Peptides against a protein of PDB entry 3V4O. Designs and how they scored, part 165

Target 1, 234 residues: chain A of PDB entry 3V4O
Amino acid sequence: DQPLAKDKVALLIGNMNYREHPKLKAPLVDVYELTNLLRQLDFKVVSLLDLTEYEMRNAVDEFLLLLDKGVYGLLYYAGHGYENFGNSFMVPVDAPNPYRSENCLCVQNILKLMQEKETGLNVFLLDMCRKRNDYDDTIPILDALKVTANIVFGYATCQGAEAFEIQHSGLANGIFMKFLKDRLLEDKKITVLLDEVAEDMGKCHLTKGKQALEIRSSLSEKRALTDPIQGTEY

## One batch from the design tools (peptide; made by RFdiffusion4, then SolubleMPNN)

Design b2_p24_4_s3 (from b2_p24_4, 15 letters changed)
Fold by OpenDDE base, seed 3:
Structure b2_p24_4_s3 (fold): chain B 234 residues (1-234), chain A 24 residues (1-24)
Amino acid sequence: as target 1 above (234 residues)
Amino acid sequence: AVSTTAPLPNFDELIKEILEKLKE
């Protein structure tokens, strides 16, 4: 039968106005457009901009409380980031220069917490760089995601998030959002949808070799963002 | 298909809590 969502919740974070790092522009437009699309998919969406470490931790903690058995959750982050030894970190706007792991939010730690929630679907989308941080040698504990976690992790890699914005319909989107927004409303398994987005990015001469989408998933069911909420007719 | 799920907390209350914490 058609999979059903108990509820649909999303947290979108866009960091732009960094205190000690280059400012970004794309997150504002990208968060705005993604918000509108997710609302069309009947998601309850909270969109936040320019969060400090404290604010980001609080937002993520509260988002985790929204996750429960059968719930569809989506967490999106756009901003500065880095990756060391397979661990990805989201950088708050008040992070020092150079930033360290204790100043940032570890993606893998959040994923670890998500897998305990028995969600129907959990999508984590990162639009940030994966550059090495030479000033941080921390190696967080890495645990494999549970097979039953139903987590889809999308990592849009960019060597220069500041440099590659695409003008579309009068808006300047990040490369990832430019292609994601064209397919997000399609009734397809989320991993298939994201794979098609990746292919679209690869076919475009503007993004070929400059932007890639890495997808990791433990999703074993044909779940889509378009799946109806329990109690609602499809 | 989805079987019985646990009750969700009040979404509006959680959003309010998030917003309040962000103002701290």
Scores: peptide ipSAE 0.019, ipTM 0.478, DockQ to the pose 0.020
Fold by OpenDDE base, seed 4:
Structure b2_p24_4_s3 (fold): chain B 234 residues (1-234), chain A 24 residues (1-24)
Amino acid sequence: as target 1 above (234 residues)
Amino acid sequence: AVSTTAPLPNFDELIKEILEKLKE
């Protein structure tokens, strides 16, 4: 017997046109591709591009309102980012240079709020830089996360550049999305699916030594993005 | 054991409201 989702909701954010930071290209196509794929999986998808801090915070707040007990929540972000002391930060397009944590959205804070909703599954797909921000010396003190065995993180990271900006001639998507989209529709436990994506990335000459997918999870149930929504027929 | 819950009512309406408030 496979788990059933109460509903499935995804928020996709792609930031490209930064005001004070290098502009990116891949998020546009990647968000579009992922939107179409997730909709095929019966996700209700909100896709947004080039969000200011204010807009990002509002988007997350509204996204959280869509979550409830048993709901599958997926957050995808492509854009600039950084990681300090285990906390991942998404950078809005209007972030100053240099940016600090108060200018950015902390992923772990979002997770905390998602846990309060008693969701059935929390998936984070972060295609962003995870380097330390030397200009931010603050250590966020976050409330302890609840122990919920329903969390999956997929970190697309590369050395010396934004993960999704690694491209080859003829490649429309970011490199992470290239491999993700090939497997996303498979009926597999999400951690297994992502592991296979990671293997594909590792075997590809385009990404070997350049980009990797890191998976962090505490998923105790065989939950897949393909899981049907309760009360519906597919 | 299978975890099951009913779909959220008025979900589509809520999504619509969100889209109207944001860039879309």
Scores: peptide ipSAE 0.022, ipTM 0.472, DockQ to the pose 0.021; fails the geometry check
Fold by OpenDDE base, seed 1:
Structure b2_p24_4_s3 (fold): chain B 234 residues (1-234), chain A 24 residues (1-24)
Amino acid sequence: as target 1 above (234 residues)
Amino acid sequence: AVSTTAPLPNFDELIKEILEKLKE
């Protein structure tokens, strides 16, 4: 039998107009594109741009409240970011320069909270840099992640991703979204879908050796973004 | 199949709350 979603909800965050950091362009278009696609998949979508730390934390907190048993949740972020000691951080637009972990949102913390939810499917997609922040020596002490079978994590990164994206600013979409949008509506297991996106990125001469998609998943069911919402079965 | 055992949250209200908090 085809799996069913109790409901579908997505939070999309795109940060581009940073106060103390280089401005970005791709997040704007990417968020709009993804919004349109997810709505076609019957997601309830909240799209937010240029969020401060306060706004981001509030948005994430409220989004987490939306994630209940059987719900399909998707969290997307595009903007500046960094990775220190295996922990990834999303950078709000009002972050200082240099920014520290206390000014940013820790991805692993959010993932932990997402795993605690009994969602039918939980997708976290990040389009940000994974550069080390040399100005932040803080080592976050995070609790171990729970073992769940309902979470999919996609991390699109490249060496000098921001510089690369700026160099190719002539592109309508960011690199990740360029490939993702071609497959997002496919009726496939989400991990299979993302794997195909990764392959496309790897084969493209523009992105080969530049940007890659890292996929982490414990998904044990054939869950797809195209899965119907309960009560509206085909 | 996903079993529905609990009432769904009021998404509209939660979304509204998010938006309101963002205005602060």
Scores: peptide ipSAE 0.018, ipTM 0.480, DockQ to the pose 0.019
Fold by OpenDDE base, seed 5:
Structure b2_p24_4_s3 (fold): chain B 234 residues (1-234), chain A 24 residues (1-24)
Amino acid sequence: as target 1 above (234 residues)
Amino acid sequence: AVSTTAPLPNFDELIKEILEKLKE
């Protein structure tokens, strides 16, 4: 007997061609790679690139509607971002310079909405900067994740480092995706899987001290991305 | 024969909505 997902849905967002910020390249390949992997895991995947604020908000809103009791959801973002006092923000391609919270999507707000969906598993992976934005005056509002939310939040980057700053020439994938893709298909509890990814990143001389994976979880059950969808014969 | 789970009833519609909104 094993846990079953009601369904598996994923939204992948990669922002590269920023109007007022440095352009990125890694998100293209990373989103593509992750899309292929998640489809092998029977996820229904929506992959979007270079989204404006309006488009990002709409995409996230519609994705949230896909989440329901027992559903496995995965939200991945690669692009520019920032973190202020524990609040993380994803930066749309049309964000001004400097950007503020009203121009961006607050990760914690999305997490709050996700935890209300009674998902079987909800994974939120961020591959973006954790640098403080001095131009953002948003008051931090931090709530603990509900125990029953089954949310796993992965934040992949070094504090103060932007995505393009830690890139090494010749790498096809971003650093996080390089290690994630090697383990993503493993039949392991997702937190264990991500811990191993974090360890791999820590052991690699290319990433040691340059990029890390922070994991926050309210997952109290053994849930894996490989868990079969309910109703599927296996 | 292996049976597969059907997608969520609103999945296709939601995808369409996303696509439509992205065109605006």
Scores: peptide ipSAE 0.018, ipTM 0.491, DockQ to the pose 0.020

Design b2_p24_4_s4 (from b2_p24_4, 16 letters changed)
Fold by OpenDDE base, seed 2:
Structure b2_p24_4_s4 (fold): chain B 234 residues (1-234), chain A 24 residues (1-24)
Amino acid sequence: as target 1 above (234 residues)
Amino acid sequence: GVSTTAPLPNFDEEIAEIKKYLAA
């Protein structure tokens, strides 16, 4: 039997116009494309651009409130980021230079909170850099690194802004979204879908060796973004 | 398939709150 979603909600964040860091362009198009696709999948989508730390924290907090038993949730972030000792951080547009962990949102902390919601499916997609931040002395948070049941974590990593946006390539989307958008509407288990996206990315000569999709999941059920919402006929 | 009878969150209200926070 095909699993049913109680509801489908998505929060998309794209940070581009950084105050103290290189500006980005791809998040605008990527968020737009993903918004349209998710709406076709009957997601209720909130798309936000250029969020400050305060705004990001509030947005994430509100999104977490939407997560509940049986709900399908998707959180997408595109922008600057970094990783230290296994801890990943999303960088708000008002982050100082250099930024520190207290200026950013810890992905693992959010994942930990998502674990508590008993969602039918919870997808967290990161499209950001994974560079080490030498100015951050944050101690690793090991307990939050593991994802519990029905959470899928996709991390599309890049080595820099140029790799993230494939500068001078003429591509409108970032590489992750370029391949994701071609498959997102497929009726497949989400982990299978993302694996295929990862494979497609690996074949791209423009980003080979520069960007990859890491997938972590404890999903034990065949759940797809195309799963129908309870009470709705398709 | 898996389903639930748990109450749905009030999406519209939550979205309104997000907008409120962003406007503050």
Scores: peptide ipSAE 0.021, ipTM 0.486, DockQ to the pose 0.020
Fold by OpenDDE base, seed 1:
Structure b2_p24_4_s4 (fold): chain B 234 residues (1-234), chain A 24 residues (1-24)
Amino acid sequence: as target 1 above (234 residues)
Amino acid sequence: GVSTTAPLPNFDEEIAEIKKYLAA
């Protein structure tokens, strides 16, 4: 009755040292802590910091190649971003000012590619602001996304830079990671887990009205990050 | 039980340059 993962793979990206944009601090600590937690969950983790557009595209491409049937995949991004016309964009560190869609990675495109995989579970977690980029007038034409039951999308949105970080236990975490790390190891359906994280964020006066977690999922199975890997005993 | 895993192979081979890599 226990769901099984064929394997568990994760790609974590944290962009901080932007060339033409304000530097960030939280992604460093957040990626580090998430790496350690996912390793405890038997994920094979690749963690990368301060990626250029070229490096980000390559990393994502390689990650997608690992998403075989039954595999649990998790992609995490922390850094600058924007949303135009319902499309979200991750901003590489070498992006120009102002950044444009052609120099950024479109989340919906990646989601489309992830949906084509017969994975056991796909988790896409974005920790970036969803502000409109007034300098990008491009309206990307994207293929319609399929409705799949194996993808969980978490989008942590903030209001300005002041809500990006919270000092906790001597470490400056992003708000999302502050609450996520407290629950990530729980043996719960991932959507339930994230919903509880969202509730925690909403109850805290420091985060209420400052940052929220949007969850999109049609996950029909009780898949958890704690699910054992096929062929292993715990 | 709790275990740690090494980074996935092949990423370093496919990515020409990585600014920061949090390896095992």
Scores: peptide ipSAE 0.017, ipTM 0.520, DockQ to the pose 0.033; fails the geometry check
Fold by OpenDDE base, seed 5:
Structure b2_p24_4_s4 (fold): chain B 234 residues (1-234), chain A 24 residues (1-24)
Amino acid sequence: as target 1 above (234 residues)
Amino acid sequence: GVSTTAPLPNFDEEIAEIKKYLAA
């Protein structure tokens, strides 16, 4: 039988107009296009741009409230970020320079909370840098994700100097979204879909050796973004 | 999370309105 979602909800965050950091442009278009695609997949989508720390925390909290047993959740973030000791941090637009963990949202903490919701599928997609933040020595102690969490974590990475050059090449979308949008509507297991996106990124001369997609998954079931919502004729 | 939360008024509302709501 085809898997069914109790509901489908997505939170998309694109931070561009940073107060104390370089401004970005790609998140606007990427969030817009992803919104349209997810709506075609019958997701209830909340799209937000240029969020402060307070706004981001509230948005994430509200998103978590929407998650429940059997719900398909997707959280997407595009903006500045960093990774220290395996912990990823999303940077709000009002973050100081330099920013620290107390100014940012820890992805792994959010994932920890997501696993408690018994979702049918939980996708977390990050389009941000994985550069270390030398100004933050915080090492969060996090529990391992539950085996039954049904979480798929995609981390799109770019090298700093190369990302800048690509942005000036006239590309409307970010690199990750460029490849993701071509496959997002496919009726495939989400991990397979993302793996194919990763392969596409690896084969493209523009992104080969420059950007990669890391995928981590605890998904043990065949789940796709195209799975219909229970009680609907989609 | 330790933030104050309230139900979002509408998924289809303008970003500006949603932000205002979240910031309130």
Scores: peptide ipSAE 0.016, ipTM 0.479, DockQ to the pose 0.030
Fold by OpenDDE base, seed 4:
Structure b2_p24_4_s4 (fold): chain B 234 residues (1-234), chain A 24 residues (1-24)
Amino acid sequence: as target 1 above (234 residues)
Amino acid sequence: GVSTTAPLPNFDEEIAEIKKYLAA
């Protein structure tokens, strides 16, 4: 039986022009490319670049308003970030240096809110640094997430300075997007698709040992980004 | 099926408008 989505909604954020942090280049093209691909998959896509904290929070709020029971939600972020105590934080362009959790958006908090909407699928694609922020001593106390078995995380993490350099070495896309775009339209379970992307990244001499894709999921159903929207099946 | 990726017209303009809306 073909899984169905009530609707498909994606929020794509690419932060590049940071005020107090190193500027990035890849997010622009990556967001653009992913937007085109997701629209081909019948996603309603909102793409935004260089968002302040206020703008990011508003964007997430608006995104959440589009979610409902059975809706596929996808959040993509490319920019600076960090991870403390298993919580991932997206850094707005106006974040201070150093930044703290109060200046950033916690991905797990967004997931919690998505779960409250009883979404059919929650996909997070995070192309950001996941290093510990030593300047943030805050231990986030997050309420327990619901057990929904419909969560997929794709973490594209740079392991070293070389990965950062490759992103600026004339490649149109970031490393993650370079491989993701080749498979994103495939009719496969999203975790399988991402696993194949991870394998492709691992085989590439430019990426091997420099950047990796980590997949975390609890997806119990064969949900794919290609799943048709309910009422529009052919 | 195979789908071709087409350029998104007025990408920058769209982003700018959305940002304005969210910042209001």
Scores: peptide ipSAE 0.019, ipTM 0.530, DockQ to the pose 0.040

Design b2_p24_5_s1 (from b2_p24_5, 17 letters changed)
Fold by OpenDDE base, seed 1:
Structure b2_p24_5_s1 (fold): chain B 234 residues (1-234), chain A 24 residues (1-24)
Amino acid sequence: as target 1 above (234 residues)
Amino acid sequence: EEEEEEREEKEREEEELAKALQAR
């Protein structure tokens, strides 16, 4: 079957102005750049900044309402985060210090809900740290995921490592988005595209040995962000 | 001398950028 999307929907979240955690700056630029690129790819894009836990949960709920059978779903997150036992947690701006899983959004839970919608493609771009949170001793018991063979994770960094941005007086992308933005419009299988981004990022002297892009994919079909939406006349 | 100065300047800039790295 030709790679066709019923629709393409993206939720982009950039958290910077944390109440109880260090402030970030780059997520503003990252979300802005990615929004423009995804719109060029005919994604319906919802972009939000500095979300509380309540707002993040609502945004995810609204995002899920836009998903249906054959829809391409993309979730991008830039902000503080952590990974415990293979589960990724996005940290809202109002999260306490220390934060725990109950204060955060679990990406794998979102994935489960996306699978229930029978989406055509699920892409997660997680531009956050993946270090273990020692203050969270919760072992999440996640329901078994379905085998949908349509999941792609692009992690800005490898397991147990940090994702970085450059803090200076000017506007700058985070390290991951700096390289991702240059290739995002390419008509390539998403995993191939991310692999090229990984190679580009690997040449960055600033983050060599500190940050490396990780691709986790069960995608068994040739799917690209450039795939046309069904019913579109060219 | 100019090439060495340019190299040293580049190294200083890279060092400054490295110090400006913030983990998310």
Scores: peptide ipSAE 0.464, ipTM 0.817, DockQ to the pose 0.615; fails the geometry check
Fold by OpenDDE base, seed 4:
Structure b2_p24_5_s1 (fold): chain B 234 residues (1-234), chain A 24 residues (1-24)
Amino acid sequence: as target 1 above (234 residues)
Amino acid sequence: EEEEEEREEKEREEEELAKALQAR
């Protein structure tokens, strides 16, 4: 039987206009493109740009309120970020320079909170760098995750590497979204879909040897973003 | 010749794009 979602909810965050860090451009386009695609997939999408730490935390809180048993939750983030000790940190636009973990949002903490909601699927699309922040030596003690077998991470890049965008005067996606958008509507298991995106990205000469998509999954069911919402006739 | 010119143009465009890459 085809898996069903109780509902499908996505939070998309694009941070560009950093106060103390280099400005980005592509997150605007990335969030816009992804919003349109996810809406075609019947996601309830909240898209936000240039969030402060306070606003990001509030957005996550509101997102979590929309999650419940069997709901598909998707979090997309485009902006500055880093990874320390396997923990992913999203950088708010008002983060100091240098930023520390206390100034940022830890994705794994969000995942824990999502697990408490007994979601049907948790998808994280992290379109940010995964380099270590040398200015932050804090080892966060994270609460143990539950074994829910419904988690998928799509990292725009591999561990210790950077995610790129093209700084062009015209509209351009980040490298990850450039390839993701072409496949996102496919009716495939989300991990299979991301694997195909990884192959497409691998053909990009611009980022060869610099950026590679990484999939981290504990998904035991054939769940797709195209899965119908329970109670809807398709 | 036209194919070679198109290839060279694409290569130049790719080089310019490579210079415009910014890490997030």
Scores: peptide ipSAE 0.479, ipTM 0.820, DockQ to the pose 0.557; fails the geometry check
Fold by OpenDDE base, seed 5:
Structure b2_p24_5_s1 (fold): chain B 234 residues (1-234), chain A 24 residues (1-24)
Amino acid sequence: as target 1 above (234 residues)
Amino acid sequence: EEEEEEREEKEREEEELAKALQAR
């Protein structure tokens, strides 16, 4: 049977105008283009820019309310970030300098909450750096994750590396979105799609040896972003 | 000569783009 999603919901966050950190430019374009693409895929898309810690937490809470059994959930984040001990942290625009885990949103905590909703698919697209934050020595004690076999991480870069954007006078995507947008509408298993994006990005001379897409998946079924929503007469 | 000029232009464009890279 063709996998059916009960619904498809996406939260897209682009943080650019940081108060205490370097400003970014590409997240605006990245979120805009991804919004358009995901809407074509019949996702219910909430797109937000320049969120404070409070606003980010609220956005995640609202996103979780839209999740239920069999729902496809997608979280995209573009902005500053870091990774400590395998935990990914999204940095709000009002984060202090230096930022710490208490000021940031832990993606793995969000994943845990998504698992509690019995989602059909959990996709994380993290368009941020994955360098260790030396100013944060906190070892987060995460609750044990369930074995749901429906998790896909698309990291814009590999462990300990940076994710880049091009600061052009004109509108330009981040490196990850530049390649992702060309493949996103393809009817392929999400991990296969991301693997193709990784190959395309690997041909980019600008980021060779600096940025490489990493896919982490426990997805045991063929699931695609193109999967139809149950009950829709398409 | 034209192929060499195209290569040099491409290399210059890549160098300029490389300078414009910003880490997130």
Scores: peptide ipSAE 0.456, ipTM 0.810, DockQ to the pose 0.555; fails the geometry check
Fold by OpenDDE base, seed 2:
Structure b2_p24_5_s1 (fold): chain B 234 residues (1-234), chain A 24 residues (1-24)
Amino acid sequence: as target 1 above (234 residues)
Amino acid sequence: EEEEEEREEKEREEEELAKALQAR
């Protein structure tokens, strides 16, 4: 039987114009292109750019309000980020330099809240660096996650590594989105799709030995972004 | 010769793109 989503909701955040950190460019294009693709997949998409901490928290709260039992939730983030002790932190544009965990949004906390909504699928696409932030020695005490077997992380890079974009006069995607966009519409289990993206990225000479896609999942069902919404005729 | 020139051009383009990489 074809897996069904009760609904499909995505929050896309692209942070570029940082106040205290290097400016980025690709998140604009990345969010735009991903928005168009996810809309083709019948996602309800909220796309936001250059969010402050307050705005990011509000956006996440609003996103969570759209989640319910059986809903597919997708969070995409493009911007500065870091990873400490397996916890991913998205950096708002108004974050201080150096930033700390209290200035950032912890993805695992968002995941916990998504689990409380009894979502059908939780997808995180984190197009950010995963380097250790040495200025943040805080070990967050995270609440234990439930065993929901519906979680997929697509990290643009491996642990301790950087995610890249190309800075030039023209518009270009980040490295992750460059490859992701070509496969996103494929009717495949999301982990299989991401694995193919990983192979494509692996052929990129520009980022060889510098960036590699990492997939982390507990997804026990064959769920795809192409899964139809319950009650809709296709 | 044309294949070598195309290869060298691609290598130069890749090198220039590599210099333009920015970490997020």
Scores: peptide ipSAE 0.474, ipTM 0.820, DockQ to the pose 0.561; fails the geometry check

